# Ledger of designs, part 130: peptides against a protein of PDB entry 3C2G

Target 1, 209 residues: chain A of PDB entry 3C2G
Amino acid sequence: IRTFDLLGLLLHDSDAIDGFVRSDGVGAITTVVQYPNNDLIRAGCKLLLQVSDAKALAKTPLENILPFLLRLIEIHPDDEVIYSGTGFLSNVVAHKQHVKDIAIRSNAIFLLHTIISKYPRLDELTDAPKRNRVCEIICNCLRTLNNFLMMWIPTPNGETKTAGPNEKQQVCKFIEIDILKKLMSCLSCEGMDTPGLLELRSTILRSFI

## One batch from the design tools (peptide; made by RFdiffusion4, then SolubleMPNN)

Design b2_p25_5_s3
Fold by OpenDDE base, seed 4:
Formats: sequence, structure tokens, C-alpha cells
Structure b2_p25_5_s3 (fold): chain B 209 residues (1-209), chain A 25 residues (1-25)
Amino acid sequence: as target 1 above (209 residues)
Amino acid sequence: MEEELRELLEELEKLREERLKRARS
């Protein structure tokens, strides 16, 4: 735990982060967090989040890392783990088709749906820190989903990736009316910044309705 | 389902616009 905290302090600039990632730092963290200690897992996931936007991740094989992380999020009810994990996911899938494919094959869409489904509406949360954390988690999920949806939008270059039937079904489940109603509370909550929801809305309106 | 989704998304946009108005005031 202390080591992760120290590493987090040292990894404050892009070069340091990239250096860490190039040295298989993500793999190292993933190995460590396999130990069944909640504090260690939390600290490790937080560190993963800190390095999740590293340029060097584009060259890092995530075939083993992503499924592990997704499973970790699935089995841990800890909001901090979920926050960090979904944050990591949202960042690593951004602008990386290969990573998106790995995530989707690893049941990410369904997992994100499950995560959102377990949380109450934001307006039902009276504790501000809890509400904020839940909002952040939801935003991470929505950002990730939006990144997935963007794969199926025709590009000006005429390249269209057709979603498989299974992927379409997963998306349809995710954007079910009940989920969207639940997420509507994000926009109704004052002081909450929900760019992920707005982006998702735009994507759906543009290409899926 | 598609129509209901559209209506919901329109309501979301309305909420967004209201927030933007409040932020400008």
C-alpha cells in the first residue's frame, strides 16, 4: 500500500508515467492486486487510474490486463475500486479500437450496465461525498459506453464497423429506458458535471435513433 | 421503444438547457 502511494507521488508527470508503463508497471500492479487484500486492491486500482491515460499504453498489450481488471471490478463492491477501475477502462479504450474490442469481448458493456444498475439515483443520495463518487463512476461508465458506440458510427472515410448481433443486444440492454431514467438524475442534480451522459446522449441521437 | 427513448433524450436535452441557463445567470 505504501509503495503504491509513493509511486503515485512520483508519477506526477507524463514522462514518469510513460516510463513506468514502458517498464510494465501496469502488469506489475495487476500482479500485486491479485492478492486478496482490499486496501491493496484499492491502492493498486488508484494507481492504475493515475497511469491510465499514458501514451505508452498504446504499445502495452492489454489482452490479459483488461479482463483481469473487469473481473476485479465485477467481484468488488468497493466504490473506490469501481471508480478507479471504470476510470482506467474509460481512459484506455479512448481512441484505441483494439482495446475497445478486447473490452467488449471481455463483457465490458454488460459489466457497465450492472455497475450503473446497482447504484441509486443521484437525487436519492444525501451524502455529498457518496453522491459525487457515484456520479463519477456513472460518468466513467457512460464515457466508456460512448466510446464503444462510436465504433459503429460511419466515419467520413466510409469505414463502418458493423456491430455483431450480440454487441447490439448488449447495447440495447444498456440503453434501456429504465437505465436512462436513472441516469437522468445526473442532469437534474445541481453542481454535477456529467459530460459522459451528454456525450452518450449525442451519440444515441445521432446514430442510434 | 425507440420513440420512448427519443422522448427521454429530448427531456434530457431540456434539462441540459435549463442548467445552462442557470449557469449564465
Scores: peptide ipSAE 0.023, ipTM 0.503, DockQ to the pose 0.016
Fold by OpenDDE base, seed 3:
Structure b2_p25_5_s3 (fold): chain B 209 residues (1-209), chain A 25 residues (1-25)
Amino acid sequence: as target 1 above (209 residues)
Amino acid sequence: MEEELRELLEELEKLREERLKRARS
C-alpha cells in the first residue's frame, strides 16, 4: 500500500509514467493486487488509473492485464475500485483496436452494462460525493462503450468490422430506456465529461439505431 | 439543458422502438 502511494506521488509527469509503464509497471501492479487486501486493491487500481493514458501502453501487452482487471471490477462492490478500473479501461481501449478486441473477448460489454444497471438513478442519490462518483463510473463505462462502437462504424472505404451476434445483443442493451436515462443524468451533471458522452450519443444515433 | 436532454431521450427511445419493431417483422 505504502509503495503504491509513494509511486503515485512520483509518477506526476508523462515521462515518469512512460518509464514506469515501459518497465512493466502495470504488470507489477496487477501482480500485487492479486493479494486479498481491499486497501491494496484500491491503491493499485488508483495507480493503474493514473498511468492509464500513458503512450507507452501502446506497446504493452494487455492480454493478461485486462481480464484480470475486469474480474476485479466484477467481484468488488467497491466504488473506488470500479471507478479506477473503468477509468483505466476507458483510457487503454481508446484508439487501440487490439486492446478493444481483448476487452470485448473478456466480456467487457456485458460487464459494463451490469455496472451501469446496478447503480440507482443519480437523482435518487442524495449524497453528493456518492452521486458524483457513480456518475463518473457510468461515464467511464459509456465512454468505453463508445470506443467499442467506433470499431463498427463504416470507414470511407466501406469496410467495417462486423460485431458478432453476441456483441450485437450486448450492445443493444445500452440503448435501453433505463441506460439512456442514466446517460442523460450523466450529461446533466456539472463537471462531467459531457463531450465524451455526447460522442456516444452521436455514435448510437448515427450507426446503431 | 434539461429540455434538450429530454428531447434526446425521447428521440433515442423512439428510434429504439422502431428498431425493435423492424426486428420482429
Scores: peptide ipSAE 0.023, ipTM 0.515, DockQ to the pose 0.014
Fold by OpenDDE base, seed 1:
Structure b2_p25_5_s3 (fold): chain B 209 residues (1-209), chain A 25 residues (1-25)
Amino acid sequence: as target 1 above (209 residues)
Amino acid sequence: MEEELRELLEELEKLREERLKRARS
């Protein structure tokens, strides 16, 4: 635990982060968080989030890491773990088709839907810190979904893929009224990435209308 | 803006239901 905290303090610049990632730091973290210690898991996932936008991740094989992380999020009902894990996921899939494919094959779409569905409406949360954390989690899930949906939207100059039947079925769950209401709730939350959520709204409209 | 967004989302759900009905037919 202390080691992760110290390491997090040292990883304050892009070069240090890239160096850590190139040395299989992500793999090392995933190995350590296999132990059933909640504090260790929290610290490890937080560190994953801190390095999740590293350029060196483009050269890191994620075939073993992503399924593990998705499973970790699934089995640990801890908001901090879910926050960090979904944040990691949203960052690593961004602009990386190969990583998106791995995530989708690992049932990420279904998991994201499950996470969003689990949390109450933001207006039902009276505790501001809890409400903010839940909002951040939902935003992470929705940003990840946006990245998936964008693959299937025809763009004038972009490579588009056709979603498989399973993926189509899963993604259709995100246009359920309860899910869309949570999107709306996030849009009304101050301090959130409103432009990103508006982009998702537009992506949803283009995908399903 | 909230009302407009609500209307758009309701329309999306309606379109989803219509698509699902067509797929079952």
Scores: peptide ipSAE 0.024, ipTM 0.464, DockQ to the pose 0.012
Fold by OpenDDE base, seed 5:
Structure b2_p25_5_s3 (fold): chain B 209 residues (1-209), chain A 25 residues (1-25)
Amino acid sequence: as target 1 above (209 residues)
Amino acid sequence: MEEELRELLEELEKLREERLKRARS
């Protein structure tokens, strides 16, 4: 725990972060968080989030790391772990097709649906810190989902894959009225990525309806 | 903006329902 906190303090610039990632720092964190200690898991996931936008991640194999993180988020009902994990996921899938493929094969779409489904509407949360954290989690989920869906939209200059029937079915769950109501509740939350929500809607309309 | 988004999401759900009906037929 203390080690992760110290590392977080040292990783304050892009060069230090890249150096840590190139030295298999992400793998080291994932090894440590395999131990059943909630504080350690929380600290490790927070550190993962801190390094999740590193340029060096483009050269880092995530085939073992990403499935592990997704499983960790699935089994831990901790908002801080879910926040850090979904934040990491959102950052690492950005502009990286191979990482998106790993995430999708690891049931990330279903996991994101489950996360959104588990949280109440934001207007039902009276505790402001918790409400804000849940809002951030939902934003991470929406950004990640939009990044997945963009793979299946024909672009003039981009290679587009055809979404399989299974992926289409998974995406359709996000259009359920219960999910949409929860997403609408995010509009009242300060800091909500409303543009991201609109982009997600547009993506769904173009390719999945 | 919220009202407009609500209307757009309702339309999205409607389109989804129509798609599901077509898939069952």
Scores: peptide ipSAE 0.020, ipTM 0.506, DockQ to the pose 0.013; fails the geometry check

Design b2_p25_5_s4
Fold by OpenDDE base, seed 5:
Formats: C-alpha cells, structure tokens, sequence
Structure b2_p25_5_s4 (fold): chain B 209 residues (1-209), chain A 25 residues (1-25)
C-alpha cells in the first residue's frame, strides 16, 4: 500500500510515467491487486488511474490487464475502485482502436450500463462528497461509451466499422427509462463534464440518425 | 449546455419509443 503511494509521488511527470509503463508497471500493479486486500486494491487502482494517459500504453499489451480490471470493477462495490477503474478505462480506450476492441469483447458496454444502474439519481444523494464521486463515475462511463460509439460513425472519407448485433443490443440498454432518468439527474450535478456530455450527444445523434 | 443535454435525452426517449413500437410489431 505504501509502495503505491510512494510510486504516485514519484510519477509526477510524463517521462517518469512513461518509464514506469515501459517497465511493465501496469502489469506489476495488476499482479498486486489480485490479492484480496481492499486497501491495496484501492491504492493500486488509483495508481492505474494516474498512469492511464501515458503515451507508452500504446505499446503495452492490455489483453490480460483490461479484462482483469473490468472484472475487478464488476465485483467490487467500492466507489473509489469504480472511480479509478472507470477513469483508467476511459483514458486507455481513447484514440486506441485495439484497446476499444478488447474492452468491448470483455463486455465493457454492459458493465457501463450496470455501473450507472446501481447508483441512485444524483439529486437523491444529499452527501456532497458521495454525489461528486458518483458524478465523476458517471462521467467516466459516458466518456467511455462515447469512445465506443465513435467507432461506428462514418469518417469523412466514408469508412466506418459496423457494430455487431450484440453491441447494438448493449448500446440500446442506455435508452432504457431508468438509465435516462439517471442521466437526467446529471443536470443537477455541479462539476459535471458538460463538454463531454455534449460530445456524447453529438456522437449518439450521429449513431442513431 | 443544460438545454443541449435535455435535447439529447428527449431524442433518446424518442428512440426508445420507436424501438418499443418495432418490438411489438
């Protein structure tokens, strides 16, 4: 636990972060968080979030790491783990088609739906720290969803991937009434990633029109 | 910006209704 805290202090610049990632630091963290220690899992996921935007991740195989993290988020009812994990997910899938594919094959779309579904509406949360954390989690989920949907939108040159029937079905879960009510509750949340929501709006409209 | 999100949610509701209609046909 203290090791992860110390590493977090040392990884304060892009070069240090890239060096850590190139040395299989992400793999090392994922190995450690396989132990059933909640504090260790929290610290490890937080460190993963800290390095999740590293350029070196483009050269890091995530075929084993990402499914493990997704499973970790799925089975842990810990807001801090979910926050860090969804933050990591949203960053690592950005601009990386192969990582998006791994995530989707690992049932990430359904997981995002599950995460949003398990939290109450933001306007029902009276505790400000809790509300803010849930808001951040939802933002991470929506940013990740946006990144997935962009794969199926035609590019200016007319090229596009086609979503499979299973992916389409999973995406359709986000237009269920309970999900829509929760998304509506985001309007009352201070600090919501409004630019991200607008981007998602554009992406959804392009996907369904 | 809030209005933009509202419009998105309204559009999603429309898509939901269209989906439900197709599922019943």
Amino acid sequence: as target 1 above (209 residues)
Amino acid sequence: MEEELKELLEKLLELREERLKRARS
Scores: peptide ipSAE 0.016, ipTM 0.341, DockQ to the pose 0.013
Fold by OpenDDE base, seed 1:
Structure b2_p25_5_s4 (fold): chain B 209 residues (1-209), chain A 25 residues (1-25)
Amino acid sequence: as target 1 above (209 residues)
Amino acid sequence: MEEELKELLEKLLELREERLKRARS
């Protein structure tokens, strides 16, 4: 735990972060958070989030790391773990087709739906810190979903991947009435990523068209 | 922004209804 805190204090510049990632720092964190200690898991996931936008991640094998993180989020229903984990996921899949493929094969779409489904509507949360954290989690999920859906949008000039029947079924769960009500509740949150929601709107419409 | 999100949700509901109609035919 103290080591992760120290590392977090030292990783303030892009070069240091890239150096950590190139030295298999992400793998090291994932190894440590396998121990059943909630404080350790929280600290490790927070550090993962901190390095999640590193350029060096493009050259880092994530075939073992990403499925592990997804499973960790699934089995540890801690808001801080989920926040950090979904933040990591949203950043690492951005502009990386191979990482998106790993995540999707690891049932990430279903997991995103599960996460959104477990939280109440934001307007039902009276505690501001809790509401803000849940808002951030939902934003991370929506950003990740948007990145997945963009792969299946027909482009005039490009090879478009077709979603498999399983993926299509999982995506269809996001147009369920309960999910839509929760998305509407996001309007009550000051910390909501409005540009991200607008992008998701465009992407969803194009995906069903 | 609120109006735009409402429009999106309405469109998603429409798509859901169309899907349900196709499944019943």
Scores: peptide ipSAE 0.011, ipTM 0.321, DockQ to the pose 0.013
Fold by OpenDDE base, seed 4:
Structure b2_p25_5_s4 (fold): chain B 209 residues (1-209), chain A 25 residues (1-25)
Amino acid sequence: as target 1 above (209 residues)
Amino acid sequence: MEEELKELLEKLLELREERLKRARS
């Protein structure tokens, strides 16, 4: 645990982070967080988040890492783990089609829905730190979803990937009334990722108009 | 911000309604 904390302090610049990733740092973290220690898992996931935007990740195989992380997020009730994990997911799928495919095959869309569904409306949370963290988690989920949806937007050349029937069904869950109400509740949260919501809006409009 | 989110939600609601209409036909 202390090692992860120290490492996190050392990985404060892009070059250091990239070097860590090139040295299979992500794999190392994922190995360690397999131990059933909540503090260790939390620290490891935080470190994953810290390195999740590294350029070297484009060259890192994630076929084994992503499914594991998704499962970890699914079963772990810790908001900090979910925050870090969804943040990692959001960053690694960005601009990487192959990573998006891995995530989707690993039931990521459904997981995102599950995460949003399990939390109360933000306006029902009176504890500000808790509310803010939940808001951040929801933002991570929405940003990730947006990245997935972009795959199915027609390109100017007329080429478009088509979502499978299962993916379409999973996406449809996000337009359920209870989910929409929760999204509305995000307006009460300080620090809501407004740019992310606007991007999602744009993606939806391009997908369905 | 509020207005932009409302517009997003309205669009999602429209999609929901369209799907419901298709399911009834």
Scores: peptide ipSAE 0.028, ipTM 0.433, DockQ to the pose 0.014
Fold by OpenDDE base, seed 3:
Structure b2_p25_5_s4 (fold): chain B 209 residues (1-209), chain A 25 residues (1-25)
Amino acid sequence: as target 1 above (209 residues)
Amino acid sequence: MEEELKELLEKLLELREERLKRARS
């Protein structure tokens, strides 16, 4: 925990973050958070989020790191862990086809559905801090989903990657009535990532309609 | 922006209903 706090203080600029990532800092964090300590896990995931937009991640092998993080998010009910983890996921898959593939193989689409399903509708949350945190988690999930779906959007020449049958089935869960009601509740949430929702709108329309 | 999301969700609901109809046929 103390080490992560110290690292967080030292990683105050993009160059320091890139240096940390190039030195397998992400792997180091994931190694440490394998210990069953909730505070350590929370601190480690927060640090992962902090470095999740590093340019050096494009050259970092994530085959062992990403599945571990996804499993961690799956088994921990902690909103802070889920927030940090989904934030990391959202950032790390952005514009990185290889990372998207790793995430999808690691059941990320289903996990996103599970996370959204776990939380109540935003309009049912009266506590503003809780509602805002849940809103951020949902936004992270939606941005991640958007990034996945973009892989299967036809290009102008008609060429596209095809989603596998399992992926299609998992994506179809997002059009279930309970999920749609929860997504509708996002419209009333102050601070919603409107740009992210617009991107998702465009992607879903091109994917399903 | 909210209206656009609403329209999207309505279209997804329509897609869901069509899928359910096909499953029953």
Scores: peptide ipSAE 0.017, ipTM 0.354, DockQ to the pose 0.013

Design b2_p25_6_s1 (from b2_p25_6, 12 letters changed)
Fold by OpenDDE base, seed 5:
Structure b2_p25_6_s1 (fold): chain B 209 residues (1-209), chain A 25 residues (1-25)
Amino acid sequence: as target 1 above (209 residues)
Amino acid sequence: LLEEIKKEQEELAKKRQEKLREETL
């Protein structure tokens, strides 16, 4: 616990973050969060979120790390762990085709649907901190989905990868009325990435056209 | 390790439910 808090205090500089990542810091955190200690898991996942935008991650092998994190956020009951883990996932797949491919092979599309489906409607949550945290988790999941869908949209100047039949079927689950209602409820939350959610809506429409 | 984490979370959930039952009696 205290070690991850100390590392979080040291990682305010981009060069320090890149230095930590180059020294296999993500692998080290992943090793620590494998122990059945909720405080260590929470602190470790928060630290993963803090380093998730590091440039050095483009050179880090994520083939073992990412599948492990996906299984952790699938089973862990703590919203703080799910928030940090989905935030990490959203950032590491951004602009990294090889990381998107690892995530998709690890059943990430179905997992994102499962996470969104797990939470009640935001209008049923009376506690404002809980409602905001659930909204942030849903936004992280939807932003990750947007990053996946964008690689299958035809661009005027490039060959786009085609989604497989299984990926298409999994994507079709996000047009369910319950998922769409949760997306719309997130657009009504203060301080949320409203531009990113509107981009996802546009991306979904373009993917089904 | 993930199965061990899952079992620990299930046991923590049972203990929380048991404590809630004891506080309601």
Scores: peptide ipSAE 0.011, ipTM 0.424, DockQ to the pose 0.017
Fold by OpenDDE base, seed 3:
Structure b2_p25_6_s1 (fold): chain B 209 residues (1-209), chain A 25 residues (1-25)
Amino acid sequence: as target 1 above (209 residues)
Amino acid sequence: LLEEIKKEQEELAKKRQEKLREETL
């Protein structure tokens, strides 16, 4: 705990974050959050989120880290851990084909659906902080999905990666009416990444039409 | 490792549920 708090206080600039990532800081965090301590897990996942946009992550092997994090956010009950973990996932897969492939092989598409499905409708949440946190989690999941779907959209040159049959079937679950309602509810939340959700809507339309 | 985390979470969830049950009685 205290070590992560200290690291969080030191990592205020992009160069320090990149330095930490180059020193296998992400591997160090994932090693520490393996202890069955919820405060350590929460603090570690928050620190992962803080470094998740680091440029040095493009050179960091995530083959052992990302599957572990995916299993953690699958089982962990704390919304703060889920928020941090889904935020990390959404950032690390952005513009990184190799990381997308690791996530997909690790059943990330199905996990994203499971996470979104676990939460009640946002209109049923009267507590604004809780509603906003749930909305942020859903947005992180949907942004991650957008990053996956973008791989399978035909380029102007006619070249496209094809989603496997299993991935296609898992993606089809996101056009369920419940998921679409949650997407629309997130668009109505103040302070959310509305542009990213609108991009996803466009990507879904291009993927299924 | 993940099984230990899962077990710890299940035990914490049970304790919270027991406490909620005791506060409702």
Scores: peptide ipSAE 0.012, ipTM 0.433, DockQ to the pose 0.017
Fold by OpenDDE base, seed 4:
Structure b2_p25_6_s1 (fold): chain B 209 residues (1-209), chain A 25 residues (1-25)
Amino acid sequence: as target 1 above (209 residues)
Amino acid sequence: LLEEIKKEQEELAKKRQEKLREETL
């Protein structure tokens, strides 16, 4: 715990973060979060989030890390872990096709739906910190979904990957009225990535058109 | 490992539920 907090304090510099990632820091964290200690898991996932935008991650093999993290955020009850894990996922899949492919093969699309579905509507959450955290989680999931959907949008000048039938079916779950309501509720939250959510809405519409 | 984590989380959830039940009684 204190070691991860200390690492988090040291990892404010991008070069230090890149150094940590190059030293297999993500693998080290992933090893540590495998222990059944919630405080350690929380601290480790927070540290993963802190390094999730590191340039060095483009060179880091995530084939063993991502599936594990996906299973962790599937089962873990702590919103802080879910927040950190979904944030990590969102950042690592950004602009990285191979990472998207790993995540999709690891059933990430369905998982994102499951995560969004398990949370109550934001209007049912009276506690503002809890509501904001849930909104952030949903936003992370939706941003991750956007990153996946962008692979299948026809570009005027490129061979678009076609989503498989399973992926299409999983994506279709995000047009469920409950999911759409949660998306809309997140758009009403202050301090949220409203541009990203609007982009997703556009991406969803383009994917079904 | 995931099963151990799951089991610990289920135990933690039970303890929380028990505590909530005790606070309601």
Scores: peptide ipSAE 0.012, ipTM 0.436, DockQ to the pose 0.018
Fold by OpenDDE base, seed 2:
Structure b2_p25_6_s1 (fold): chain B 209 residues (1-209), chain A 25 residues (1-25)
Amino acid sequence: as target 1 above (209 residues)
Amino acid sequence: LLEEIKKEQEELAKKRQEKLREETL
């Protein structure tokens, strides 16, 4: 705990974060969060989120890290862990085809649907901190989905990856009325990445037209 | 290991829910 908090304080600039990541800091955190200690898991996942946009992650082998994190956020009941983990996932898959492929092979699309589905509608949440955190989690999931869907959109240069049949089936679950309502509810939340959610909406429409 | 984490977290969640229930009574 205190070590991760201290690291989080020290990792205040991009160069320090990149240095930590180049030193296998993500692997080190992942090793620590494997212990059944809620405080370590929470602190470790938060630190993962803090370094998740690091440029050095492009060179980090995530083959062992991502599957573990995906399984952790599948089972962990703590919204702070889910928030941090989904935030990490959304950032690391951004503009990184290899990382997207690892995540997809690790059943990330279905997991994102599962995570969104487990939360109530935001209008049913009276507690503002809880509502905001749930909204952020849903947004992280949807942003991650957008990053996946973008791979299958035709580019002007004619090179399109095609989604496999399983991926297509999993993506089709996100057009369920409940998921769409949750997307729309996130657009109504203050401080949300509204541009990113609007992009996702456009991407979904383009993926199903 | 993940099953152990899951069990621990489920137990912690139950204890938190019980505590919240006791604090609201």
Scores: peptide ipSAE 0.014, ipTM 0.445, DockQ to the pose 0.020

Design b2_p25_6_s2 (from b2_p25_6, 13 letters changed)
Fold by OpenDDE base, seed 2:
Structure b2_p25_6_s2 (fold): chain B 209 residues (1-209), chain A 25 residues (1-25)
Amino acid sequence: as target 1 above (209 residues)
Amino acid sequence: LLEEIQKELDELAKERQKRLIEETK
């Protein structure tokens, strides 16, 4: 735990982060979080989040790491783990088609829906720190979904990937009224990435209208 | 703005639900 905290303090520099990733730091963290210690898992996932936007990740094979992390998020009820894991997922799939494909094959879309569905409405949360954390989790999930949906939106150049039937079915779950209400709740939350959520709104509308 | 977005999302959800019901019949 203290080691991860120390690493986190050292990894404020982008070059240091890239160096850590190039040295298989993500693999090392993944190995550590396999131990059944909640504090260790929490700290490890937080560190993963901290390095999730590293440029070196583009060259890191995520075929083994990402499915493991998704499974960890699926089975672990800890909000901090879910926050870190969904944040990691959101960052690593951004602008990386290969990683998106791995995530989708690993049932990420359904998992994101499950996570969003798990949490109550934000207006039902009276504790501001808890409400904010839940909002961040939902936003991470929705941002990840947006990244997936963008693959299937026609580009001006006419190149469009078609979603498979399974992906289409999974995505349809996100237009459930409860999910849309949670999106709205996030939009109304102060300090959130309103432009990003509005982009998602636009993406949803384009995808389903 | 939020009210407008809410309206659009609600309409989208309702229309999708309607279509799904129709496709299942």
Scores: peptide ipSAE 0.022, ipTM 0.397, DockQ to the pose 0.020
Fold by OpenDDE base, seed 5:
Structure b2_p25_6_s2 (fold): chain B 209 residues (1-209), chain A 25 residues (1-25)
Amino acid sequence: as target 1 above (209 residues)
Amino acid sequence: LLEEIQKELDELAKERQKRLIEETK
């Protein structure tokens, strides 16, 4: 725990973060969070979030790391772990087709559905800190989903990947009416990525209509 | 705007759910 806190303090600029990532820091964190210690898991996932936008991640193999993190989020009921993990996921898939492919093969789309399904509507949450954390988790899921769907939209200047049958099925599960209603309820909450939700709307419509 | 978005998303969800049910029969 204290080691990750110290590392977080040292990673205050982009050069330090890149140095940590180049030294297999992400792999080291992933190894440590395999131990059954909730505080260590929280601290490790938070540190992953802090380095998730590092430029050096483009050279880091994520084939083993990402499936493990997705499984950790799936089985761990902790909002702080889910927040950090979905934040990491949303950052690493951005503008990286190969990382999107790894995530999708690792059931990421359905996991996002499961995460959103777990939480009540935001208007039902009376505790402001809890409501805000749930809102942030939903925003991370939303941004990740948007990044996945964008790869299947025809573009004039690029090759469009066709979604496979399993991918289509996972997306269909995500866009259940009750899930969409829950997402819409987030628009009234402070801190919600309203522009991101509007972008997702556009992406969904362009992908399926 | 929110009502319009909700309407479009609801329609899409209904259509996709219908297709998913048909594929599983």
Scores: peptide ipSAE 0.025, ipTM 0.483, DockQ to the pose 0.021
Fold by OpenDDE base, seed 1:
Structure b2_p25_6_s2 (fold): chain B 209 residues (1-209), chain A 25 residues (1-25)
Amino acid sequence: as target 1 above (209 residues)
Amino acid sequence: LLEEIQKELDELAKERQKRLIEETK
């Protein structure tokens, strides 16, 4: 715990973060968070989030890390763990096709649906800190989904991958009325990535028309 | 804006559901 807190303080610039990532820092964190200590898991996942936009991640093999993190989020229903884990996922899949493929093969689409489905509507949350955290989690899930959907949208100048039948079935769950209502509820939260949510709307429309 | 977006998504969901039902027949 104290070690991760210290690392978080030391990793304040991009060069230090890249150095940590190049030294297999992500793998080291994932090894440590395998111990059944909630505080350790929270601290480790937070540190993962802090390094999730590092340039050095493009050279880091994530084949073992992503499946582990997705499983961790699945079995540890802690808002802070889910926040950090979904934040990490959304950042690492951005603009990286191979990472998207790993995540999808590791059942990420279903997991994202499960996460969104388990949280109440934002208007039912009276506690502002809790409401904001839930909104951030949903936004992380939606950003990740947007990145997946973009792979299957025909572009005038690019080869488009076709979604497999399993992926299509999993994605269809996101057009359920209760899920769509939760998606739209995020637009009502102050400080949310409204442009990103509007982009997701456009992506959904393009994917299902 | 939210109401308009929600309406569009609802219409899309209905159209998709209709197509899925037709494909299973």
Scores: peptide ipSAE 0.020, ipTM 0.435, DockQ to the pose 0.019
Fold by OpenDDE base, seed 3:
Structure b2_p25_6_s2 (fold): chain B 209 residues (1-209), chain A 25 residues (1-25)
Amino acid sequence: as target 1 above (209 residues)
Amino acid sequence: LLEEIQKELDELAKERQKRLIEETK
C-alpha cells in the first residue's frame, strides 16, 4: 500500500510514467495485486489506471496482464477496482489492435456487459458520489466497446475485419433496450464530451447497419 | 443530440433483435 502511494506521487508526469512502464512497472503491480488484500488491490488498480495511457505500453506485452486484470474485475465487487480496471482497459485497447484481440479473447465484451448489467439505473442512485462512480464505470465500458466496434468498420480500401460469431453475439447484448437506457443515462451526465458521443453514435450505426 | 442518438439506437436494437429471432427459428 505505502509503496503504491509513494509511486503514485512520483508518477506525476508522462516521462516518469513511461520510465515506470519500461521497467515492467505494470507487471510489478499485477504481481502485487495478487495478494488477497483489498486495499492493495485498490491501490494497484488505481496505479494501473494512472499509467494506462503511457506511450511505453505499446511495447509492453499485455498477454498475461490483461486476462488477470479482467478476472480481477470479474470477481471483485469493488466499484473502485472496477472503475480503475475498466479505465485501464479502455485506455490500453485504444488504437492497439493486438491489445483489443487479447481483451476480446479474454472475454472482455461479455464482462463489460456484465458490469453494466450489475449496476442499477443512474436515476435510482440518490448518492451523488456513487452515481458518478457508476457513470464513470459504464462510460469506461462504453468507450472500450466503441474501440472494439471500430475494428469491424470497413476501411476506405474496402478491407474490414469480421467479428467472430461469438463476438457478434456478445456485442448484440449492448443494443438491448435496458442496456441502451443505462448507456444513455450515463451519456447524459454532466461533463460528457459531445464529440465522444458523436463518435460512439457513428461507430454503432456503422457497425450494426 | 442524446434524444436523437437514443432514437436511432432504439431502432437499431429493434431491428437487430428481430433479425436474431428470425435466425434462431
Scores: peptide ipSAE 0.023, ipTM 0.492, DockQ to the pose 0.021

